# Designs tried in a protein design run: peptides against a protein of PDB entry 2Q3Z. Part 96

Target 1, 272 residues: chain A of PDB entry 2Q3Z
Amino acid sequence: YVLTQQGFIYQGSAKFIKNIPWNFGQFEDGILDICLILLDVNPKFLKNAGRDCSRRSSPVYVGRVVSGMVNCNDDQGVLLGRWDNNYGDGVSPMSWIGSVDILRRWKNHGCQRVKYGQCWVFAAVACTVLRCLGIPTRVVTNYNSAHDQNSNLLIEYFRNEFGEIQGDKSEMIWNFHCWVESWMTRPDLQPGYEGWQALDPTPQEKSEGTYCCGPVPVRAIKEGDLSTKYDAPFVFAEVNADVVDWIQQDDGSVHKSINRSLIVGLKISTKS
Target 2, 254 residues: chain A of PDB entry 2Q3Z as posed
Amino acid sequence: YVLTQQGFIYQGSAKFIKNIPWNFGQFQDGILDICLILLDVNPKFLKNAGRDCSRRSSPVYVGRVGSGMVNCNDDQGVLLGRWDNNYGDGVSPMSWIGSVDILRRWKNHGCQRVKYGQCWVFAAVACTVLRCLGIPTRVVTNYNSAHDSNLLIEYFRNSEMIWNFHCWVESWMTRPDLQPGYEGWQALDPTPQEKSEGTYCCGPVPVRAIKEGDLSTKYDAPFVFAEVNADVVDWIQKSINRSLIVGLKISTKS

## One batch from the design tools (peptide; made by RFdiffusion4, then SolubleMPNN)

Design b2_p17_2_s1 (from b2_p17_2, 11 letters changed)
Fold by OpenDDE base, seed 1:
Structure b2_p17_2_s1 (fold): chain B 272 residues (1-272), chain A 17 residues (1-17)
Amino acid sequence: as target 1 above (272 residues)
Amino acid sequence: KEEELLRSTQQRPVGWK
């Protein structure tokens, strides 16, 4: 998880699982220096360099910083996300074959955001950076991955009398979503939460005012301990949300229906 | 190849139909 430079990332859908090869390249020339630059341009360093540097011995702290800095939201981060198929002013997210070119482009353009990424690109770059910094990390793919926007552990669809979804709701289920899991101790939590920690660098929801997510113990998610920092409810919902339909009738009445056809969550962890 | 890549790698919302 630290030494492997080449791997696979799972994509596709729950019914049609596929993978692509990816060059993480954490030991390639200059990549460590770029990872250090990433730390030195983060908002916490710019605010108080001494405090930031004193905390870099904590993989919990570093993991959270990297989660925020891999996306360019809120800071001088690496990647700009885009999902609308309009990639003409940059590079299509589907064109990347590794993290090295992305990181080199970012650094060589004065830490200007790289266009463009989607979830697996964010996750892969985060994986490279974390591995480079000595934190064992793997990319995880979750099929039928929920994005809970209002923190109620539900994906809610508003439908008319014909069953058609109404409104421009951003709360949704992705065909697949990728994030990373990193191995670390959690001295900031109760005993027993050491091990794999979920981190999500794709800008989805703000955590403490920044587009970042985690680290949160995978164990806490499995056990339903949603009070565990960081961002346990959001990560829990990605893999466990229930789906509810609110069906409006002609008379203005609303019927609540549990949607049993949409099953959230099918997580695959990489072995390397 | 490009069409297959787009189908296999592009993130898309599901359940909206």
Scores: peptide ipSAE 0.386, ipTM 0.857, DockQ to the pose 0.433
Fold by OpenDDE base, seed 2:
Structure b2_p17_2_s1 (fold): chain B 272 residues (1-272), chain A 17 residues (1-17)
Amino acid sequence: as target 1 above (272 residues)
Amino acid sequence: KEEELLRSTQQRPVGWK
């Protein structure tokens, strides 16, 4: 989880699981230096360098910083996400074969955001950085991964009497989503939550005003303890949200239906 | 099946129909 530089990332769909090879390259030339630059350009360092540096011995703190800095939202982070299949002014997310080129491009262009990433690219870069910093980390894939936008643990669709989706289609389920799990103690929590912690660097929702997510104990998610920091409800929803269809009738009545055609969540953790 | 595999190389929303 620290020494492995090559691995596989799971992609595809729940019915058609596939994988791609990925070079994490955490020990390649200059990568550690780039990871340190990433820490030195984070908003917390820019605000108070001494305080930020004093906290870098905490994998909880560092993990949260890295989660925010792998995406370029809110800061001088590494990657710009794009999902509309229009990548002509950058590199297609599907073209990357490793983290090293991404990190080198970012650094060499004055910490300018690299175009473009999707979930596995964000996760893989985060995995590289965290491993480089000595934090045991693995990429995980969740199929039918929910993006809950209103923290109610539901994915809600509004439909007319014909089943056609109406209104804003903001809430969604990804065919797959990737994030990382890092091994750390949690002295900031009650005993028993040491171990794997979920961190999600893909910019989906803001946490304390920044596009970052975690760390949250995998145990807390598994046990349904949503009181644990950070971002337990969001991560829980990614793997456990219920899908609700609100069916609007011509008479103005609304019917609530639990949609069982799509089951949220099928998490695969890597062994590399 | 081949089409599904091709579509699944990119992260995308599902269930919007």
Scores: peptide ipSAE 0.378, ipTM 0.845, DockQ to the pose 0.501
Fold by OpenDDE base, seed 4:
Structure b2_p17_2_s1 (fold): chain B 272 residues (1-272), chain A 17 residues (1-17)
Amino acid sequence: as target 1 above (272 residues)
Amino acid sequence: KEEELLRSTQQRPVGWK
């Protein structure tokens, strides 16, 4: 989890699982230096360098910083996400084969955001960075991964009487989503939450005003302790959200139905 | 199966029937 430079990232769908090889390359020349630059351009460092540096001994703090800095939202982060199939002014997310080229491009262009990433690219880069910083980290893939936007642990579809989805369709389920799990102690929490912590560098929701997510103990998610920082409800929903159909009739009546045809969450934790 | 695998190389929404 810290020594392996080559690995696999799972993609595809729940029914058709696929993997791709990925070069994490955490020990390649200059990569550690780039990771340190990433820390030195983070908003917390720019605001108060001494305070930021004093906290870098905490994998909790560093993990959260990295989660935010791997995406370029809100800061000089590494990757710009794009999902609309319009990648002509950059590199298609599907073209990347490793983290090294991404990080080098970012650094070599004055910490300008690299175009483009999707979930596994964000996760893989985060994995590289965290490993460079000595934090055992693995990429995780979750199939039928929910994106809960209103923190109610539901994916809600509004439907007419014919079952057609209405509204803005803001809440959604990804065919797959990738994030990372990092091994760390949690001295900031009650005892028992050491171990794997979920971190999500894909800019999905803001956490405390920044597009970052975690760390949150995997145990907390498993046990349903949604009070556990950081972002437990969001991560919980990614793997456990119920799908609800709100069926509106012509008379204005609304029927709530649990959609059991789409099951949220099938998590694969990598061992490579 | 092959087509599904190819399509699933990109992250995309599902369930929007």
Scores: peptide ipSAE 0.382, ipTM 0.852, DockQ to the pose 0.499
Fold by OpenDDE base, seed 5:
Structure b2_p17_2_s1 (fold): chain B 272 residues (1-272), chain A 17 residues (1-17)
Amino acid sequence: as target 1 above (272 residues)
Amino acid sequence: KEEELLRSTQQRPVGWK
C-alpha cells in the first residue's frame, strides 16, 4: 500500500468489470518534491503556514488537504474534471497511464491545472500523493455509484406518464466511481474507528466550503454512523442510496416507486 | 479501439434512462 508503484484500477460496469494497469510511481525522481509543493500551495498553508506545517504530522489533516488539492476546484490543485467528451484542448482522461506524468505536468506549468481527469484519474493521483507522504492508500471502485446532491440519501427521478425524465437531472448514478481508502488512526473520533478511511478527490460536493471529501471511517459507513466526520452521509449515499422514481400522471397525481432494477453500490477494494 | 476504450473506461451516468 506504500511500497507498490504499479497496480490496477477497476473500471467498466457491474456486469462487465474491467481493469487497467496504472503507474502510481510515488518513488520516481522528483515526485516527493512535487507532493511537498502540493502541500505548500494549499489554501491552509497560504492562510497560516505555521499552523498548516504543525498539522502535517496528522494523516487525517493531510488526507483532507490532499483530497482537496488533487482537484483544481477552489485552489491551485492538480486536475480539472471533464465528462462531456470534449477533450480536444487537453488530454483525454482515458489516455493517462500513470500519475507521474500528470504531477510533472502540473509542476512544470507553474501549478496550472492539468486537463483532464475523471474519477479514476483523481483517485490514482491522490493515491500516489498519499503513498508518497507515507500514508497506506488503495484505490477503490464502486459500481452503480450514487451522487447524492441534496443529502437525503436518495437518488430521485421525476417522470411523466410516458416515462420521460422531467425537471433537473442533477441526481445521478455513475456506472462506476473511484476514490481512495487510507489507513490511519482517528484520535479525533471515539474509539474503534481506526483503520481504512474513505477519501474522495473527485469534485462532487463541497465539504466545509471546499471540494474535498473525508476522511471517514469505512466502519462508520458499514454501520450507518452518519454523524462521523468527515462527510459520512455523502460517502454512505455513494454505496447505499435508495433509488426512487416519482411518476406524475396526466391527472396530476404522483406515485412513488422504488427502482429495484438499478441497485446502488458494488464496491471493490484493491489489495496492492 | 477508441470506441471500445470509451465504452469500457469512460465514467458516465446510467440512471437517466
Scores: peptide ipSAE 0.385, ipTM 0.855, DockQ to the pose 0.437

Design b2_p17_2_s2 (from b2_p17_2, 9 letters changed)
Fold by OpenDDE base, seed 2:
Structure b2_p17_2_s2 (fold): chain B 272 residues (1-272), chain A 17 residues (1-17)
Amino acid sequence: as target 1 above (272 residues)
Amino acid sequence: KEEELLKSLEQRPVGWK
């Protein structure tokens, strides 16, 4: 989880699971220096360098910083996400074969955002950085992964009497989504939540005002303890949300239906 | 053909039908 530089990332769909080889390259030349630069350009460092540096011994703190800095949404982070199949002014997310080129491009262009990433690219870069910093980390793939936007643990669709989706279609389920799990103690929580912690660097929802997610104990998610920091409800919903169809009728009545045709969540943790 | 294979790896929404 720290020493392995080559691995596989799972993609595709629940019915058609695929994997790609990935070079994490955490020990390649200059990568450690780039990881340190990443820490030194984070908003917390820029606000108070001494305080930030004093907390870098905490994998909880560092994990949360890395989760935020792998995306560029709030800061001089590494990657810009794009999902509309228009990648002509950058590199297609599907073209990357490792984290090293991404990190080198970011650093060499003055910490300018690299175009473009999707979930596995974000996760893989985060995995590289965390491993480089000595935190045991693995990439995780979840098929039929929910993106809950209103923190109600539901994916809600509005439909007319013909079953046609109405509204803004804001809530969604990904065919797959990737994040990372890192091994750490949780002295900031009650006993028993040490071990694997979920961190999600893909910009989906803000946590404490920043596009970051976690760390949250995998155990807490498994047991349904949504009170644990950080972002337990969001991560729980990614793997456990119920899908609800709100069917609007001509008379103005609304019928609630639990959609069982699409089951949220099929998590695969890597061994490398 | 290679482009089609790459597209099969793209993260995309499902269930919007």
Scores: peptide ipSAE 0.371, ipTM 0.837, DockQ to the pose 0.396
Fold by OpenDDE base, seed 1:
Structure b2_p17_2_s2 (fold): chain B 272 residues (1-272), chain A 17 residues (1-17)
Amino acid sequence: as target 1 above (272 residues)
Amino acid sequence: KEEELLKSLEQRPVGWK
């Protein structure tokens, strides 16, 4: 999880699981230096360098910083996300074969955001950076991954009398979503939450005002301890949300229906 | 063929249909 430079990332759908080879390249020439630059341009360093540097011995702190800095939202981060199939002014997210080219482009262009990434690209770059910094990290894929926007642990669809989805469709289920898990102790939590911690660098929801997510103990998610910092409800919903349909009738009445056809969460962790 | 395969791997919403 630290020494392996090449691996696989799982993509596709729950019915059609696919994988691609990926070059994480954490030991390639200059990559560690780029990871250090990433830390030195983060908002916390710019605000108070001494305080930021004093906290870099904490993998909890560093993990949260990296989660925020892999995306370019709110800061001089690495990647700009895009999902609308209009990639002509950059590189298609599907074209990347490793983290090294992305990180080198970012650094060589004065820490200008790289166009473009999607979830597995964000996760893979985060994995590279965390491994460079000595934190054991793996990419995780979750099929039928929920994005809960209102923190109620539900994916809610509003439907007309014909069953057609209405409204902005703000909440959704992804065919797949990728994030990372990092191995660390949690001295900031009660005993027993050491081990794998989920971190999500894809800009989905703000955490404490920044597009970042985690670290949150995988154990806490499994046990349903939603009070555990950071972002336990959001990560819990990604893998466990229930789906509800609100069906409007002709008379204006609304019927609540549990959608049993949409099953959230099929998590695959990489072995290396 | 390779380009079509790559496009099939993009992240997409489900359940909206």
Scores: peptide ipSAE 0.370, ipTM 0.835, DockQ to the pose 0.386
Fold by OpenDDE base, seed 5:
Structure b2_p17_2_s2 (fold): chain B 272 residues (1-272), chain A 17 residues (1-17)
Amino acid sequence: as target 1 above (272 residues)
Amino acid sequence: KEEELLKSLEQRPVGWK
């Protein structure tokens, strides 16, 4: 995981799984220096350099910092996300073929955010940075991935009798979503939570006031231990949220749709 | 064709029927 520089990222849909080649390039010239700059411009370093540096021996701490710094939300992070098909003032997320060009552009423009990324771009850059810092990391793709915005572990839709979605459309399911899993011990948790930890650098929800996510033990997600730091409920919902599709009739009655067949979560972990 | 292929790889909300 640390030594491989080329790999594949899974995209598409649950019915039509695709993969693209990706150059992670963690050993290319200057990439380590860029990763160190990323650490040196993080909000925790700017607040207290001595404390930040003293904690960089912890992959738990570093993983959480990297999760926040790969996106440009709240800080001088690497990538700006965009999903509205209006990419003319930057680079289309679909045009990237590796992490190296993104990281070099970020550095060369004075740590200005790079336009644009979507989930796999965020995940791939995070994977590069974490590998460069010596943390075993892989990209994960989850098909029919839920984004739970109200922490109730449900994705709820309301429709009228004609099937038209009513009210707030914030609750949603992605065709696919990518994040990373990193291997680390968890001395900050009870025994048994060492191993793969989920980290999500795509800016979806704030964690402790910053757009970051994890690390959370994959084991905790599998066992439903939602009390486990960090962000267990959110990551759990990405792969396990229940979908409820409500139909409201003219009389005000509400019924579950009998035609609902969408199931949240089909996770693929890479082996590179 | 390349543009259409790229569009097929974008992350997007699942369409509701």
Scores: peptide ipSAE 0.380, ipTM 0.841, DockQ to the pose 0.395; fails the geometry check
Fold by OpenDDE base, seed 4:
Structure b2_p17_2_s2 (fold): chain B 272 residues (1-272), chain A 17 residues (1-17)
Amino acid sequence: as target 1 above (272 residues)
Amino acid sequence: KEEELLKSLEQRPVGWK
């Protein structure tokens, strides 16, 4: 989880799982220096360098910073996400084969955001950075991964009487989503939450005003402790959300139906 | 074929039917 520079990232769908080889390259020349630059351009450092540096001994703090800085939302972060198949002014997310080129491009262009990433790219870069910083980290893929936007642990579809989805379709389930799990102690929590912590660098929702997510103990998610910082409800929903269909009738009545045909969450934790 | 393979790896919403 620290030593392996090459691994696999799982993609595709729950019914058709694919993997791609990925070069994390955490020990390649200059990568550690780039990771340190990433820390030195983070908003917390820019606001108060001494305070930021004093907290870098905490993998909890660093993990949260990295989750925010891997995306370029709100800061001088590494990657710009794009999901609309219009990648002509950058690099297609699907064309990346490793984290090294991404990080080098970012640094070489004055910490300008690299175009473009999707979930596995964000996760892979975060994995590289965290490994560089000595934090054991693995990429995780979750198939049928929910994106809960209203923190109700539901993916809600509004449907007409014919079953057609209505509204803005803001809530969604991804065919797959990738994030990272990092091994760390949690002295900021009650005992027992040491171990794997979920961190999500894909800019999905804001946490405390920044597009970042975690760390949250995987154990807390497993046990349903949604009060555990950080972002437990969101991460819980990614793997456990129920799908609800709100079926609208012509008379204005609404029927709530649990959609059992779409099961949220099939998590694969990688070993390499 | 390579392009199609790469596109098949795209993250996309499901369940919007």
Scores: peptide ipSAE 0.373, ipTM 0.837, DockQ to the pose 0.393

Design b2_p17_2_s3 (from b2_p17_2, 11 letters changed)
Fold by OpenDDE base, seed 2:
Structure b2_p17_2_s3 (fold): chain B 272 residues (1-272), chain A 17 residues (1-17)
Amino acid sequence: as target 1 above (272 residues)
Amino acid sequence: SEEELLKSTIQKPVGYK
């Protein structure tokens, strides 16, 4: 989880699982220096360098910083996400074969955001950075991954009487989503939450004002302990959300229906 | 198509049908 520089990332869907090879390259020349630059341009460092540096011995702190800095939202982070298939002014997310080129491009262009990434690219770069910093990390894929936007552990679709989705009111489920799990102790939590911690660098929801997510104990998610920092409800929903259809009739009445055809969550944890 | 989406290597929303 630290030494492996090449691996696979899972994509596709639950019914059609695919994978791609990926070069994480955490030990390639200059990558450690780039990771240190990433830390030195993070908002917390810019606000108070001494305080930020004093906290870098904590993998919890560093993990959260990296989660925020892998995306360029809110800061001078590495990657700009794009999902609309318009990549002509950058590099298609599908073109990347490793983290090294991305990180080098970012650094060599004055920490200017690299265009473009999607979930597995964000996750892979985060994995590289965390491994480079000595934190055991793996990429995780979750199929039918929910994006809960209102913190109610539901994915809600608004439908008319014919079952048609109404406008842009609906929440969404990804065909697949990738994030990382990092191994660390959690002295900031009650005993028993050491081990794998979920971190999500794809900019989906703000956590404490920044597009970042985690670390949250995988155990807490498994056991349904939603009070556990950080971002337990959001990560829980990614793998466990219920899908609800709100069906509006022409008379204005609304019927709530559980959508059993959309099953959220099928997580695959890698061994490398 | 639905089948194309299920076999896709790009990240896309589902459940809008």
Scores: peptide ipSAE 0.317, ipTM 0.854, DockQ to the pose 0.568
Fold by OpenDDE base, seed 4:
Structure b2_p17_2_s3 (fold): chain B 272 residues (1-272), chain A 17 residues (1-17)
Amino acid sequence: as target 1 above (272 residues)
Amino acid sequence: SEEELLKSTIQKPVGYK
C-alpha cells in the first residue's frame, strides 16, 4: 500500500466492472517534494505555518489536508473537477494514466489547478500523495455511489404520477465513485477505530467549510456510528443510502416509496 | 443509453429507473 507504484483503478458499473492501469509513481523523482509543496500551500499552513507543521506527524491531520488539497476548491489545490464532457481547455480526465504528470503539471505551473479530474483522478492523486507521506493508502471504487447533499442518508427523487423524475436532481447516484482508504490510528477518537480510514478528495460536499472528506473509520461506517468524525454520514450514505421516490399525484398528494431497484453501494477495495 | 452508462469510464448520474 506504500510500495506499489502501479496499480489498477476500477471503473464502469457493478454489472460491467472495468479497470484502468494507473501509475501512482510515489517514488518517482520530485514527487515527494511536490507533496510537501502541497502541504506548504494549504490554507492551514498559510494561516499558521508553525501549527500546521506541528500537526503533520498526524496522519489524521495530513489526510484531511490532502483530501482538501487534491481538489482545487477553496485553495490552491491540484485538480479542478469537471463532469460536463467539455474538456477542450484542458486534459480530459480519461487521458490521465498516472498521478505523476498531474502533480508535476501542478507544481510546474505555480500550483495552478490542473484541468481536469474526476473521482478516480482525485482518488489516485490523493493515493499518491498519501503514500508519499508514508500513509498506507489504497484506491476504493464504489458502484452506485450515492451523493447525499442534505445528510439524511437518503437519495430522494421526486417523481410525477407517471414515474418521471422531476426537479433539479441535485441528489444523485454515481455509476461509480472512487475515494481512498488510508491506514492510520485514530487517537482523536475512542479506542477501536484504528485501521482503514475513508478519505474522499473529490469535491462533493463541504466539510467544516472546505471541500474535503474524512478521515472516517471504515469500521464506523460498517457499524453505523455516524457520530464519528469526520463526515461519517456522508461516507455512510455513499455506500448505504436508501433511495426514496416521492411520487406526486395530480392532486398534489405525495407518496413515499422506497426504490428497491436501486441498490446503493458496492465497494471494491484493492489489496495491493 | 443504459448500456453505455453501465460501461462508462466516466462518472455520470444513474438512478432514473
Scores: peptide ipSAE 0.307, ipTM 0.850, DockQ to the pose 0.563
Fold by OpenDDE base, seed 5:
Structure b2_p17_2_s3 (fold): chain B 272 residues (1-272), chain A 17 residues (1-17)
Amino acid sequence: as target 1 above (272 residues)
Amino acid sequence: SEEELLKSTIQKPVGYK
């Protein structure tokens, strides 16, 4: 049977949904201590310990710190991402079965980044840390998840007359992507944005100079309020971006087509 | 292949459609 510290993470595609069991283990021995170390090595603590500690009563603040510290970009964070199928010098992202081993490895190796993670690994570790710190959190999977790099709410593809993709495209659509949602009040926002907040620990885009994302109210995303901090346009695009194909002909003309065969976003939230 | 992508458990780019 499934224990309270165990759950499932969804993978695959909308047509072929798969899941894996995951041990979050937020109450296992030493995990809370590791989470506190994570807070104590974050850049804000190193810059001003007193200010950082005074803000740890805010789940908004803590959530944002955790989203940045779960990845090793820009700091002494936990995981290094890799997607090129070359994992020989570390652990394959597909090999992990829980957050505990990852966190213990990180701590036991002097807060050295753990190799390697992909989206669900980042999300799962973030979920463990946030739960450990008393923030209700769940893992979310979004199928056909967009990565908007230029904040225009579009995923743009450029093709030649033969239909071949041109150039290196940083913008893309993942078959699936995972992040977390945490329950918190938002006293820093207008009334009505309490509830689930999206946080994305996978290093995709920088927010205020750091690879972190959120918290942003799920309600704001649903209602299209892109002015809401933090990172509403990016999270909105993950689930709602429009796909545009640009076709360049030999005569230099460019034609636009909306890609109707690929629909961005099918989000599944879990209680696991 | 498209089928391999749809059944994949690794995170990867969706093929251009």
Scores: peptide ipSAE 0.313, ipTM 0.853, DockQ to the pose 0.554
Fold by OpenDDE base, seed 1:
Structure b2_p17_2_s3 (fold): chain B 272 residues (1-272), chain A 17 residues (1-17)
Amino acid sequence: as target 1 above (272 residues)
Amino acid sequence: SEEELLKSTIQKPVGYK
């Protein structure tokens, strides 16, 4: 999980699982230096360098910083996300074959955001950075992955009497979503939460004012301990959210229905 | 198509619509 530089990232859907090869390249020349630059341009360092540096011995702290810095939201981060198939002014997310080129482009252009990424690109770059910093990390793919926007652990659809979805969909389910899991102790939590921790660098929701997510113990998610920092409810919803249909009838009444046809979550952890 | 979506390497929303 630290020594491997090449691997596979899973894509597609639960019914049609695909994978692509990916060069993480954490030991390539200059990559470690770029990772250190990433830390030195993070908002916490810019605000108080001494405090930031004193906390870099904590993989919990570093993991959270990296999850925020891999995306360019709110800071001088690495990647700009885009999902509308309009990539003419950059590089298509589907064109990347490894993290090295992305990180080198970022650094060589004065830490300007690289265009463009989607979930697996964010996850892969985060994986590279964390491995560079000595944190065992793997990419994870979750099929039918929920994005809960209002922290109620539900994906809600509003429908007319004919079952047609009304209005703009804010909440949604991804065909697949990727994030990373990192191995670390959690001295900031009760005993038993050491091990794999979920971190999500794709900018989906703000955590404490910044587009970052985690670390949160995988065990906490499995056991439903939503009080566990960081961002347990959001990560829990990604893999466990219930889907609810609000059906408005012709007479103006609203009926709540559990949608059992949409099952959230099928997580696959990589072997290496 | 639905099949194309299910086989996609692009991250996309899924659902009834």
Scores: peptide ipSAE 0.323, ipTM 0.855, DockQ to the pose 0.571

